# Designs tried in a protein design run: peptides against a protein of PDB entry 4Z5W. Part 23

Target 1, 305 residues: chain A of PDB entry 4Z5W
Amino acid sequence: IPDVFLELNKLWYFSAQSNLFNGEMPRSLSNSRSISLLSLRNNTLSGQIYLNCSAMTNLTSLDLASNSFSGSIPSNLPNCLRLKTINFAKIKFIAQIPESFKNFQSLTSLSFSNSSIQNISSALEILQHCQNLKTLVLTLNFQKEELPSVPSLQFKNLKVLIIASCQLRGTVPQWLSNSPSLQLLDLSWNQLSGTIPPWLGSLNSLFYLDLSNNTFIGEIPHSLTSLQSLVSKENAVEEPSPDFPFFKKKNTNAGGLQYNQPSSFPPMIDLSYNSLNGSIWPEFGDLRQLHVLNLKNNNLSGNIP

## One batch from the design tools (peptide; made by RFdiffusion4, then SolubleMPNN)

Design b1_p10_3_s1 (from b1_p10_3, 6 letters changed)
Fold by OpenDDE base, seed 4:
Structure b1_p10_3_s1 (fold): chain B 305 residues (1-305), chain A 10 residues (1-10)
Amino acid sequence: as target 1 above (305 residues)
Amino acid sequence: MSSYLTTFED
């Protein structure tokens, strides 16, 4: 990428995603006063990520996902006072979340999906201080760690939580009950155990639940038949989506489906590939907004209602 | 097999 962004003093949006760009980010780009949205996703960019937050006063969205960047997670990003959305997916950091991120009050959407992030306990302890955090994606990190169950963890404004394919141990954490605005939960492809907690059915905005490919036991909580967002349309809070797309990845080399907004996900309960027992509740028939009910590969019995 | 969500392309 040429070092010409000083001359581009009116450039508000720069998207150069899905190209063959290599080398480092040009210094003029890292100092751009005009750029609000920057996407360099899916390139071969390298070097350390550095942004001059004192210069980049308009930066609101940053997508650097799927690049060959190296070094540390930029600890100064909280100084980018307007920065709301960050996609650092598929950047191999091999790091913990910086302590400075506890001060990241502008942050609304964060993805570190497949970024070799370590220490989920520290990550969640830090990120709970992000008062405006609505979307958190941590898929393909924290390999074989334990999902912390510390009741003091509070993500009050969290709407989308995706921590899939981490081989995480533990149970569905009680601290998620402190997120009453949760709309999407994906904890699939972990080693989570215990029972599915009944309080999940109290999450009135929860329309997408993926707990598939875990080691859950016991019955399906009857409270899931009362998920208000799946009973009626009234609670569809259209909130601003993150500026980065989501991808539904199969554990096969087949290309994932792209979803530009969380609202584009079909209303779903996926409890497949667990050790759940008991019956399918007839009251699943009350979930008039449900598009996908996936209960396959469990120990369920009785009649299909 | 079920799928999981990410924010990167394959």
Scores: peptide ipSAE 0.585, ipTM 0.943, DockQ to the pose 0.908
Fold by OpenDDE base, seed 5:
Structure b1_p10_3_s1 (fold): chain B 305 residues (1-305), chain A 10 residues (1-10)
Amino acid sequence: as target 1 above (305 residues)
Amino acid sequence: MSSYLTTFED
């Protein structure tokens, strides 16, 4: 990428995704006062990620996903006072979340999906201080760690939580009951155990639940038949979605489905590939907004209602 | 098979 961004003093949006760009980010780009939205996703960019936050006063969105960047996560990002969305997916950091992220008050959406992030306990302890954090994606990290269930963890404004395919141990964390605005939960492809907690049915905004491919036991909580978002069309307050797309990866080589907004996900309960027992509740018929109910590969019995 | 969510393309 050429070092010409000083001349582009009116450039507000720069999208150069899905190209063959190599080398480092130009110094003029890292010092741009005009850029609000920056996407360099799916390139071969390398070196360390450096942004001059004192210069980049208009930066609101940063997508650097699927690049060959190396080194540490930039600890100065909280100094970018307008930075709301960060996608660092598929960047191999081999690092912990920086302690400075406790001060990241502008942060609304964060993804480190498949970024070799370590220490989930430290990551959650840091990120709980981000009072405006609504979307958190940590898929394909924290290999074989334990998902902390510490009741002191508080994500009051969290709407989207995705921590899939980490081989995480533990249970469904009790601290999620303190997230009443939660709309989407994906904890699939882990080693989570115990029962599915009844308080999940009290999350009135929860329309997408994926607990598939875990080691859950016991009955399906009857409270899931009363999920208010699936009983009635609540007017989904279209809060601004993350500036990065989501991808639904199937374990079969069939191409991933792209979802540009969380609201575009079909309303879903996926409890497949567990050790759940008992019957299917007839009251699942009350979930008139439900598009997908996946109970495949469990120990369920009785009549299908 | 079940699926999971990411924010990167394959």
Scores: peptide ipSAE 0.579, ipTM 0.947, DockQ to the pose 0.897
Fold by OpenDDE base, seed 3:
Structure b1_p10_3_s1 (fold): chain B 305 residues (1-305), chain A 10 residues (1-10)
Amino acid sequence: as target 1 above (305 residues)
Amino acid sequence: MSSYLTTFED
């Protein structure tokens, strides 16, 4: 990418995603006063990620996913006072979340999906201080770590939590009950155990639940039949979605589906590939907004309602 | 086979 952004003093949006750009991010771009949205996703950019937050006063969105960046996570990003959305997916940092992220009050959406992030306990302890954090994606990190269950963890404004395919141990963490605005939960492809907690059915905004490919036991909580968002067509306030898309990775060679907004996901309960027992509750019929109920590969018995 | 969510293209 050429170093010409100093002359582009009115540049608000720069999207150069899905190209063949290599080398470092231009210094003039890292110092742009005008740029609000920057997407360089799916390129071959290299070097360290550096942004001059004192210069980049208009930066609101940053997508650097799927690049060959190296080094540390930029600890100065919290100084970008308008920065809301960060996608660092598929950047191999081999790092922990910086302690400075405790101060990241502008942050609304963060993805480190497949970024070789380590220490989930530290990550969650840091990120809970981001009071405006609504979307958190940590898929394909923390390999074989334990999902912390510390009840003091609080993500009050969290709407989307995705921590899939981490081989995480532990249980569904009680601290998630402190997230009453949760709309989407994906904890699939872990080694989570215990029972599915009944308080999940109290998350009135929860329309997408994926607990598939874990080691959950016991009965399906009857409270899941009373998920309000699936019973009635609530006026889902179209809240500002992350500026980055989501991808549904299927274990089949069929390409992943792209979803530009969390609201574009079909309402779903996926509890497949567990060790759940008991019956399918007839009251799942009350979930009139439910598009996908996946209970396959469990130990369920009785009649299908 | 179930799926999981990411924020990168395959």
Scores: peptide ipSAE 0.586, ipTM 0.944, DockQ to the pose 0.902
Fold by OpenDDE base, seed 2:
Structure b1_p10_3_s1 (fold): chain B 305 residues (1-305), chain A 10 residues (1-10)
Amino acid sequence: as target 1 above (305 residues)
Amino acid sequence: MSSYLTTFED
C-alpha cells in the first residue's frame, strides 16, 4: 500500500479488503486524521500494528483480520476515543489482552477470533470494564483453559458472545445471567460440562443458542421452550451491527456462510453432540420463530412430539 | 457436524 494518506485528508472510508497487499501499513495511514472506517481484512500485511490514536481522532472501525501482523496487541488503542469496532481475527499475537483495555469505553464490538490469545480469565476480567461492549468474539483461542464462572463478572450490555472451538473446560458461566440483552450465544466446540442451566430460558432476547459439541449432561431445561424471542416476533430493532461480518464455519469442506448482521442468523437452538438425556419437550412447538432445532447425537429418549 | 462462528474467511 503506498504511503500517500497524508494527501488524502478527506478520506473517510478506506476498504482494501480481500486483496494481495503485503508489507507494513503505511505510516501516513497510521496517522490519518480523516479516516473513520479502515478495513484491510484478508491481505498479507506484516510488521507490528501501530496506530497513532492522537492523530486518528475520527477512527471508529478497524478491521485488520486475516493478515500476517506480528508482535503485541497495541495497548494504546483505548486512546482512540471514537474507536468502536475492532476485528483482529486470524492475527497471531500469542498474547494476553492488554490491561489498558479496561479503559476502552468506546469499544462496542471486539473480535480476536483465532488470534492466539491466552488467559481467558484475565481477558474477561479486563473486558467487563468496557461498559459499551455489545459484541465479543473469542473463537479459537484459550486452548484447554477453564471458562471462568466467577459471578462478579458483568457484561451488562452484551448482545453477542462467541467463544467457540477453544476446548474450554468448566460450565455455562452464571455471570451470563447478568447479560439480559444477550441475543446470540455460541459456546460450541468446547469441553464444557455439567447441566444446561435453566436461567438461559430467562434471556428473553436470546434467539441463537449454540452449545453443540460439548460434554453437557442431564435434561434439556424446559425453560428453553419459553424463550420469548422465539415465541413471538419481537420487532427486531436493527441495532447497528459491528462493521465486520460473521462467518459460520461448517465442519464440512463446504464454504462458510457470511452473515453481515447478527439479526441475519436463523433463530436456532443447537444442543447437538452432547450427552443430554430425557425427552424432547412438546412445548418446543410453542417456539413459532425457531428455524433450527438441533438435538442430534445425544442420549435423548421417549417419543418425538 | 455442527458449525461455529468466526469473524474471518477461511
Scores: peptide ipSAE 0.591, ipTM 0.947, DockQ to the pose 0.907

Design b1_p10_3_s2 (from b1_p10_3, 7 letters changed)
Fold by OpenDDE base, seed 1:
Structure b1_p10_3_s2 (fold): chain B 305 residues (1-305), chain A 10 residues (1-10)
Amino acid sequence: as target 1 above (305 residues)
Amino acid sequence: MGSFITTFEE
């Protein structure tokens, strides 16, 4: 990318995604006072990520996903006082989340999907201080760690939590009951155990639940048949979505489905590939907004209602 | 075969 952004003093949006750009990010770009939205995803950019937050006073969205950046996560990003959305997916950091992110009050959406992030306990302890955090994606990190169940963890404004395919041990954490605005939960492809907690059915905004490919036991909580977002057409107020798309990886060579917004996911309960027992509750028939109920590969018995 | 959500293209 050429170093010409000093002349572009009115540039508000720069999207150069899905190109063949290599080398480092131009120094003039990392000092741009005008840029609000920066997307460089799906390139071959390299070097250390550096942004001059004192210069980049208009920066609101940053998508650097799927690049060859190296080094640490930029600890100065909380100084970008308008920065709301960060996508650092598929950047190999091999790092912990910086302690400075405790002060990241502008942050609303964060993804580190497949970024070699370590220490989930520290990550969640830090990120709980982000009062405006609504979307958190941590898929393909924390390999074989334990999902912390510390009840003091609080994500009061969390709407989207995705921590899939981490081989995480532990149980469904009680601290998620403190997230009453949760709309989408994906904890699939872990080694989570115990029972599915009944308080999940009290999350009135939860329309997408994926607990598939774990080691859950016991019965399906009857409270899941009373999820209000799946009973009624409550207009899920299309709250401002993250400025980055989501992808559902299919294990088939068929390209992943892109979802531009969390609201574009079909309303779903996926409990497949566990060790759940007991019956399918007839009251699942009350979930008139449910598009996908996946209970396959369990130990369920009785009649199909 | 299950699926999970990411924020990168494969």
Scores: peptide ipSAE 0.603, ipTM 0.940, DockQ to the pose 0.889
Fold by OpenDDE base, seed 4:
Structure b1_p10_3_s2 (fold): chain B 305 residues (1-305), chain A 10 residues (1-10)
Amino acid sequence: as target 1 above (305 residues)
Amino acid sequence: MGSFITTFEE
């Protein structure tokens, strides 16, 4: 990418995604006063991620996903006072989340999906201080770690939590009950155990639940038949989506489906590939907004209602 | 085989 962004003093949006750009991010780009949205996703950019937050006063969205960046997670990002959305997916950091992210009050949406992030306990302890954090994607990190169940963890404004395919151990953490605005939960493809907690059915905004491919036991909580967002349409709060797309990765080399907004996901309960027992509750018939009920590959018995 | 959500293209 050429170092010409000083001359582009009116450039508000720069999208150069899905190209063959290599080398470092230009210094003029890292110092752009005008850029609000920056997407360099899906290139071969390299070097250390450095942004001059004192210069980049308009930066609101940053997508650097799927690049060959190296080095540390830039600890100065909280100084980008308008930066709301960060996608650092598929950047191999091999790092913990910086302590400075405790101060990241502008942050609303963060993805580190497949970024070799380590220490989920530290990550969640840090990120709980991000009071405006609504979307958190940590898929394909923390391999074989334990999902912390510390009741003091609090994500008050969390709407989207995706921590899939981490081989995480532990249980569905009680601290998620402190996130009453949770709309989408994906904890699939882990090693989570225990029972599915009944309090999940109290999450009135939860329209997408993926607990598939875990080691859950016991019955399906009857409270899931009372998920208010799946009973009635009225609670679909269209909130501002993160500026990065979501992808539903298939285990087959068939390209994942792109979802531009969390609201584009079909209302779903996926509990497949667990060790759940008991019956399918007839009251699943009350979930009039449910598009996908996936209960396959469990130990369920009785009649299909 | 199940699927899970990411924020990167395959």
Scores: peptide ipSAE 0.601, ipTM 0.940, DockQ to the pose 0.890
Fold by OpenDDE base, seed 3:
Structure b1_p10_3_s2 (fold): chain B 305 residues (1-305), chain A 10 residues (1-10)
Amino acid sequence: as target 1 above (305 residues)
Amino acid sequence: MGSFITTFEE
């Protein structure tokens, strides 16, 4: 990418995603006073990620996903006082989340999906201080760690939590009951155990639940048949979604489906590939907004209602 | 293998 951004003093949006750009990010871009949205996703950019937060006073969105950047996670990002959304997916950091992220009050959406992030306990302890955090994606990190169940963890404004394919051990963490605005939960492809907790059915805004491919036991909690978002059409005020898309991998080598907003996911309960027992509750028929109920590959018995 | 959610293209 050429170093010409000093002349582009009115540039508000720069999208150069899905190209063949290589080398470092231009110094003039890292010092741009005008830029609000920066997307360089799916390129071959390299070197250290450096942003001059004192110059970049308009920066609100940063997507650097799927690049060949090296080094540490930039600890100065909390100094970018308007920065709301960060996508660092598929950047190989091999690092912990910086302690400075405790002060990241502008942060609303964060993804480190497949970024070789380590120490989930430290990550969650740091990120709970981000009072405006609504979307957190940590898929393909923390391999074989234990998901912390410490009740003191608080994500009061969390709407989207995705921690899939981490081989995480532990149980569904009780601290999630402190997130009453949770809309989407994906904990699929882990080694989570125990029973599915009944308090999940008290999350009135929860329309997408993926607990598939774990080691859950016991009965399906009857409280899931009363999920308010699945019983009635909530007038979901479309709150501003993350500026980065979500991708759902399909089993076929055909490209994953892109979802531009969390609201674009079909309302779903996926409990497949567990060790759940008992009957299917007939009250699942009350979930008039449910598009997908996936209970396959369990130990369920009785009649199908 | 079932699907899970990411924020990168495969």
Scores: peptide ipSAE 0.608, ipTM 0.942, DockQ to the pose 0.840; fails the geometry check
Fold by OpenDDE base, seed 5:
Structure b1_p10_3_s2 (fold): chain B 305 residues (1-305), chain A 10 residues (1-10)
Amino acid sequence: as target 1 above (305 residues)
Amino acid sequence: MGSFITTFEE
């Protein structure tokens, strides 16, 4: 990428995704006063990620996903006072989340999907201080760690939580009961155990629940038949979605589906590939907004209602 | 056969 961004003093949006750009980010780009949205996703960019937050006063969105960047997570990002959205997916950091992220009050959406992030306990302890955090994606990190269930953890404004394919141990974390605005939960492809907690059915905005490919036992909580978002068509206030797309990885060679907004996911309960027992509740028939009910590969019995 | 959500293209 050429070092010409000093001359581009009116450049507000720069998208150069899905190209063959290599080398480092040019210094003029890292000092741009005009850029609000920066996407360099899906390139071969390298070197250390450096942003001059004192210069980049208009930066609101940063997508650097799927690049060959090296080094540490930039600890100065909280100094970018307007920065809301960060996608650092598929950047191999081999790092913990910086302590400075406790001060990241502008942060609304964060993804580190497949970024070799370590220490989930520290990550959640830091990120709970981000009062405006609505979307958190941590898929393909924290390999074989324990998902902390510390009741003191509070994500009051969390709407989207995705921590899939981490081989995480533990249970469904009780601190999620303090997230009443939760709309989408994906904890699939872990080693989570215990029972599915009944308080999940009290999350009135929860329309997408993926607990598939875990080691859950016991009955399906009857409270899941009362999920208000699946009973009635909520007027989903279109809150500002993350500026980064989501991808549903299928284990089949069929290409992943892209979802530009969390609301584009079909209303779903996926409890497949667990050790759940008991019956299918007839009251699942009350979930008139439900598109996908996946209960396959469990120990369920009785009649299908 | 399962699926999970990411924020990167394959």
Scores: peptide ipSAE 0.605, ipTM 0.944, DockQ to the pose 0.887

Design b1_p10_3_s3 (from b1_p10_3, 8 letters changed)
Fold by OpenDDE base, seed 2:
Structure b1_p10_3_s3 (fold): chain B 305 residues (1-305), chain A 10 residues (1-10)
Amino acid sequence: as target 1 above (305 residues)
Amino acid sequence: MGSFLTTFET
């Protein structure tokens, strides 16, 4: 990428995604006063990520996913006072979330999916201070760590939580019951155990639940048959989605189905590939908005209603 | 096999 962004003093949106760009980010780009949205995802950019937050006063969105960047997570990103959305997926940091992210009040959407992030306890402890955080994607990190269940963790404005394919141990964390605006939960492909907690059915905005490929036991909580978002067509207020798409993948190396907004996901309950027992509740028939009910590969018995 | 969600394409 040429170092000409100083001359582009009116450039508001720069998208150069899905190209063959290599080398470092141009210094003039890292100092751009005009850029609001920056997407360089799916390139071969390298070196250390550096952004001059004192210069980049208009930066609202940053997508650097699927690049060959190395080194530390930029600890100065909270100084980018308008920065709302960050996608750092598939950047190999081999790091913890910086402590400075406690001060990241502008942050609304964060992805570190497949970024070799370590210490989930520290990550969640830090990120709970981000009062505007609505979307958190931590898939393919924290390998074999324990998902913290500390009741003091609070994500009050959380709408999308995705922590899939981490081989995480533990249970469905009680602190999620304090996230009443939760719309999408993906904890699939972990080693989570215990029972599925009944309080999940109290999350009235929850329309997408993936707990598949875990070690859950016991009965399906009957409260899942009363999820209000799946009973009634509440007009899901088109909330401002993250400026980065989601991908539904069958495995790490597979191409994914692209979803530009969380609202584009089909309403789903996936509890497949667990050790759940008991019956399928006939009251699942009340979930008139449900598109996908996946209960396969469990120990369920009785009649199919 | 189940699927999972992420924010990278390839």
Scores: peptide ipSAE 0.636, ipTM 0.956, DockQ to the pose 0.865
Fold by OpenDDE base, seed 1:
Structure b1_p10_3_s3 (fold): chain B 305 residues (1-305), chain A 10 residues (1-10)
Amino acid sequence: as target 1 above (305 residues)
Amino acid sequence: MGSFLTTFET
């Protein structure tokens, strides 16, 4: 990318995604006073990620996903006082979340999906201080770690939580019951155990639940038949989506289905590939907004309602 | 075969 962004003093939006750009980010881009949205995803950019937050006073969105950047996660990003959305998916950091992210009050949406992030306990302890955090994607990190169940963790404004394919041990964490605005939960493809907690059915905005490919036991909690967002249309709060798309993937190497907004996901309960027992509750018939109910590959018995 | 959500394409 040429170092010409000093001349582009009115540049507000720069999208150069899905090209063949290589080398480092140009210094003039990292110092742009005008830029609000920057997307360089799906390139071969390299070097250390550096942004001059004192210069980049208009920066609101940053998408650097699927690049060959190296080194540490930029600890100075919280100094970008208007920065709301960050997509660092598929950047191989081999790092922990910086402690400075405790101060990241502008942050609303964060993805480190498949970024070789380590220490989930530290990551969640840090990120709980981001009071405006609504979307958190941590898929394909923390391999074989334990999902912390510490009740003191608080994500009060969290709407989208995705921590899939981490081989995480533990149980569905009770601290997540303190997230009453949760709309989408994906904890699929882990080694989570225990029972599915009944308080999940109290999350009135939860329309997408994926707990598939775990080691859950016991009965399906009856409270899932009373998920208000799946009973009536009235609770579909269209809130501001993150500036980055989501991808539903069957494997790490295949192309995924693109979803531009969380609201574009079909309302779903996926509990497949567990060790759940008991019956399918007839009251699942009350979930008139439910598009997908996937209960396959369990130990369920009795009649289909 | 189940699926999971990410924010990268390939």
Scores: peptide ipSAE 0.637, ipTM 0.956, DockQ to the pose 0.865
Fold by OpenDDE base, seed 4:
Structure b1_p10_3_s3 (fold): chain B 305 residues (1-305), chain A 10 residues (1-10)
Amino acid sequence: as target 1 above (305 residues)
Amino acid sequence: MGSFLTTFET
């Protein structure tokens, strides 16, 4: 990428994703006063990620996903006072989330999917201080760690939580009950155990639940038949989506189905590939907005209602 | 086999 962004003093949106760019980010780009949205995902860019937050005063969205960047997570990003959305997916950091992210009050959407992030306990302890955080995607990190269940963890404004394919141990954490605005939860492809907690049915905005490919036992909580967002259409508050797409993938190497916003996901309960027992509740018939009910590969019995 | 959500394409 040429070092000409100083001359482009009116450039507000720079989208150069899905190209063959290599080398480092040009210094003029890292110092751009005009750029609000920057997407360089799906390239072969390298070097250290550095942004001059004192210069980049208009930066609101950053997508650097699927590049060959090296080194540390930029600890100065909280100084980018307007930066709301960050996609650092598939950047191999081999790091913990910086402590400075406690001060990241502008942050609304963060993805570190498949970024070799370590220490989920520290990550969640730090990120709970991001008062505006609505979307958190941590898929393909924290391999074989334990999902912390510390009740003091609070993500008050959390709407989308995706921590899939981490081989995480533990249970569905009670601290998620402190996120009453949660709309989408994906904890699939972990080693989570115990019972599915009945308080999940109290999350009135929860329309997408993926707990598939875990080791959950016991009955399906009857409270899931009372998920208000799946009973009535009226309560689906469309909020601003992150400036990065989501991908529903079967594996790390295959292409995924793209979803541009969380509201584009079909209303779903996926509890497949667990050890759940008991019956399918007839009251699942009350979930008039439900598009997908996936209960396959469990120990369920009785009649299908 | 199920699927999971992420934010990278390939």
Scores: peptide ipSAE 0.624, ipTM 0.952, DockQ to the pose 0.853
Fold by OpenDDE base, seed 3:
Structure b1_p10_3_s3 (fold): chain B 305 residues (1-305), chain A 10 residues (1-10)
Amino acid sequence: as target 1 above (305 residues)
Amino acid sequence: MGSFLTTFET
């Protein structure tokens, strides 16, 4: 990418995604006063990520996913006072979340999916201080760690939580009951155990639940048949979605189905590939907005209602 | 094999 951004003093949006750009990010780009939205995802950019937050006063969205950047996570990002959305997916950091992220009050959407992030306990303890955090994606990190169940953890404004394919141990954590605005939960492809907690059915905005490919036991909580978002068509005011798309993938190397907004996901309950027992509740028939009910590969018995 | 959600394409 050429170092010409000093002359582009009116440039508000720069998207150069899915190209063949290599080398470092231009210094003039890292000092741009005009840029609000920056997307360089799916390139071969290298070097350390550096942004001059004192110069980049208009920066609101940053997508650097799927690049060959090296070094540490930039600890100065909280100084970018308007920065809301960060996608650092598939950047190999081999690091913990910086302590400075406790002060990241502008942050609304964060992805570190497949970024070699370590220490899930520290990550969640830091990120709970981000009071405006609505979307958190941590898929393909924290390999074989334990998902913390500490009741003091609080994500008050969380709407989307995705922590899939981490081989995480533990149970569905009680601290998620402190997130009453939760719309989407994906904890699939872990080693989570215990029972599915009944309080999940009290999350009135929850329309997408993926607990598939875990080691859950016991009955399906009857409270899931009363999920308000699946009973009635709520006029969900589309709150501002993250500026980065989601991908539903079967494996790390294949292409995925693209979803531009969380509202574009089909309403779903996926409990497949567990050790759940008991019957299918007839009251699943009350979930008139449900598009996908996946209960395959469990120990369920009785009649299909 | 089931699917999972992420924010990278390839």
Scores: peptide ipSAE 0.629, ipTM 0.954, DockQ to the pose 0.833

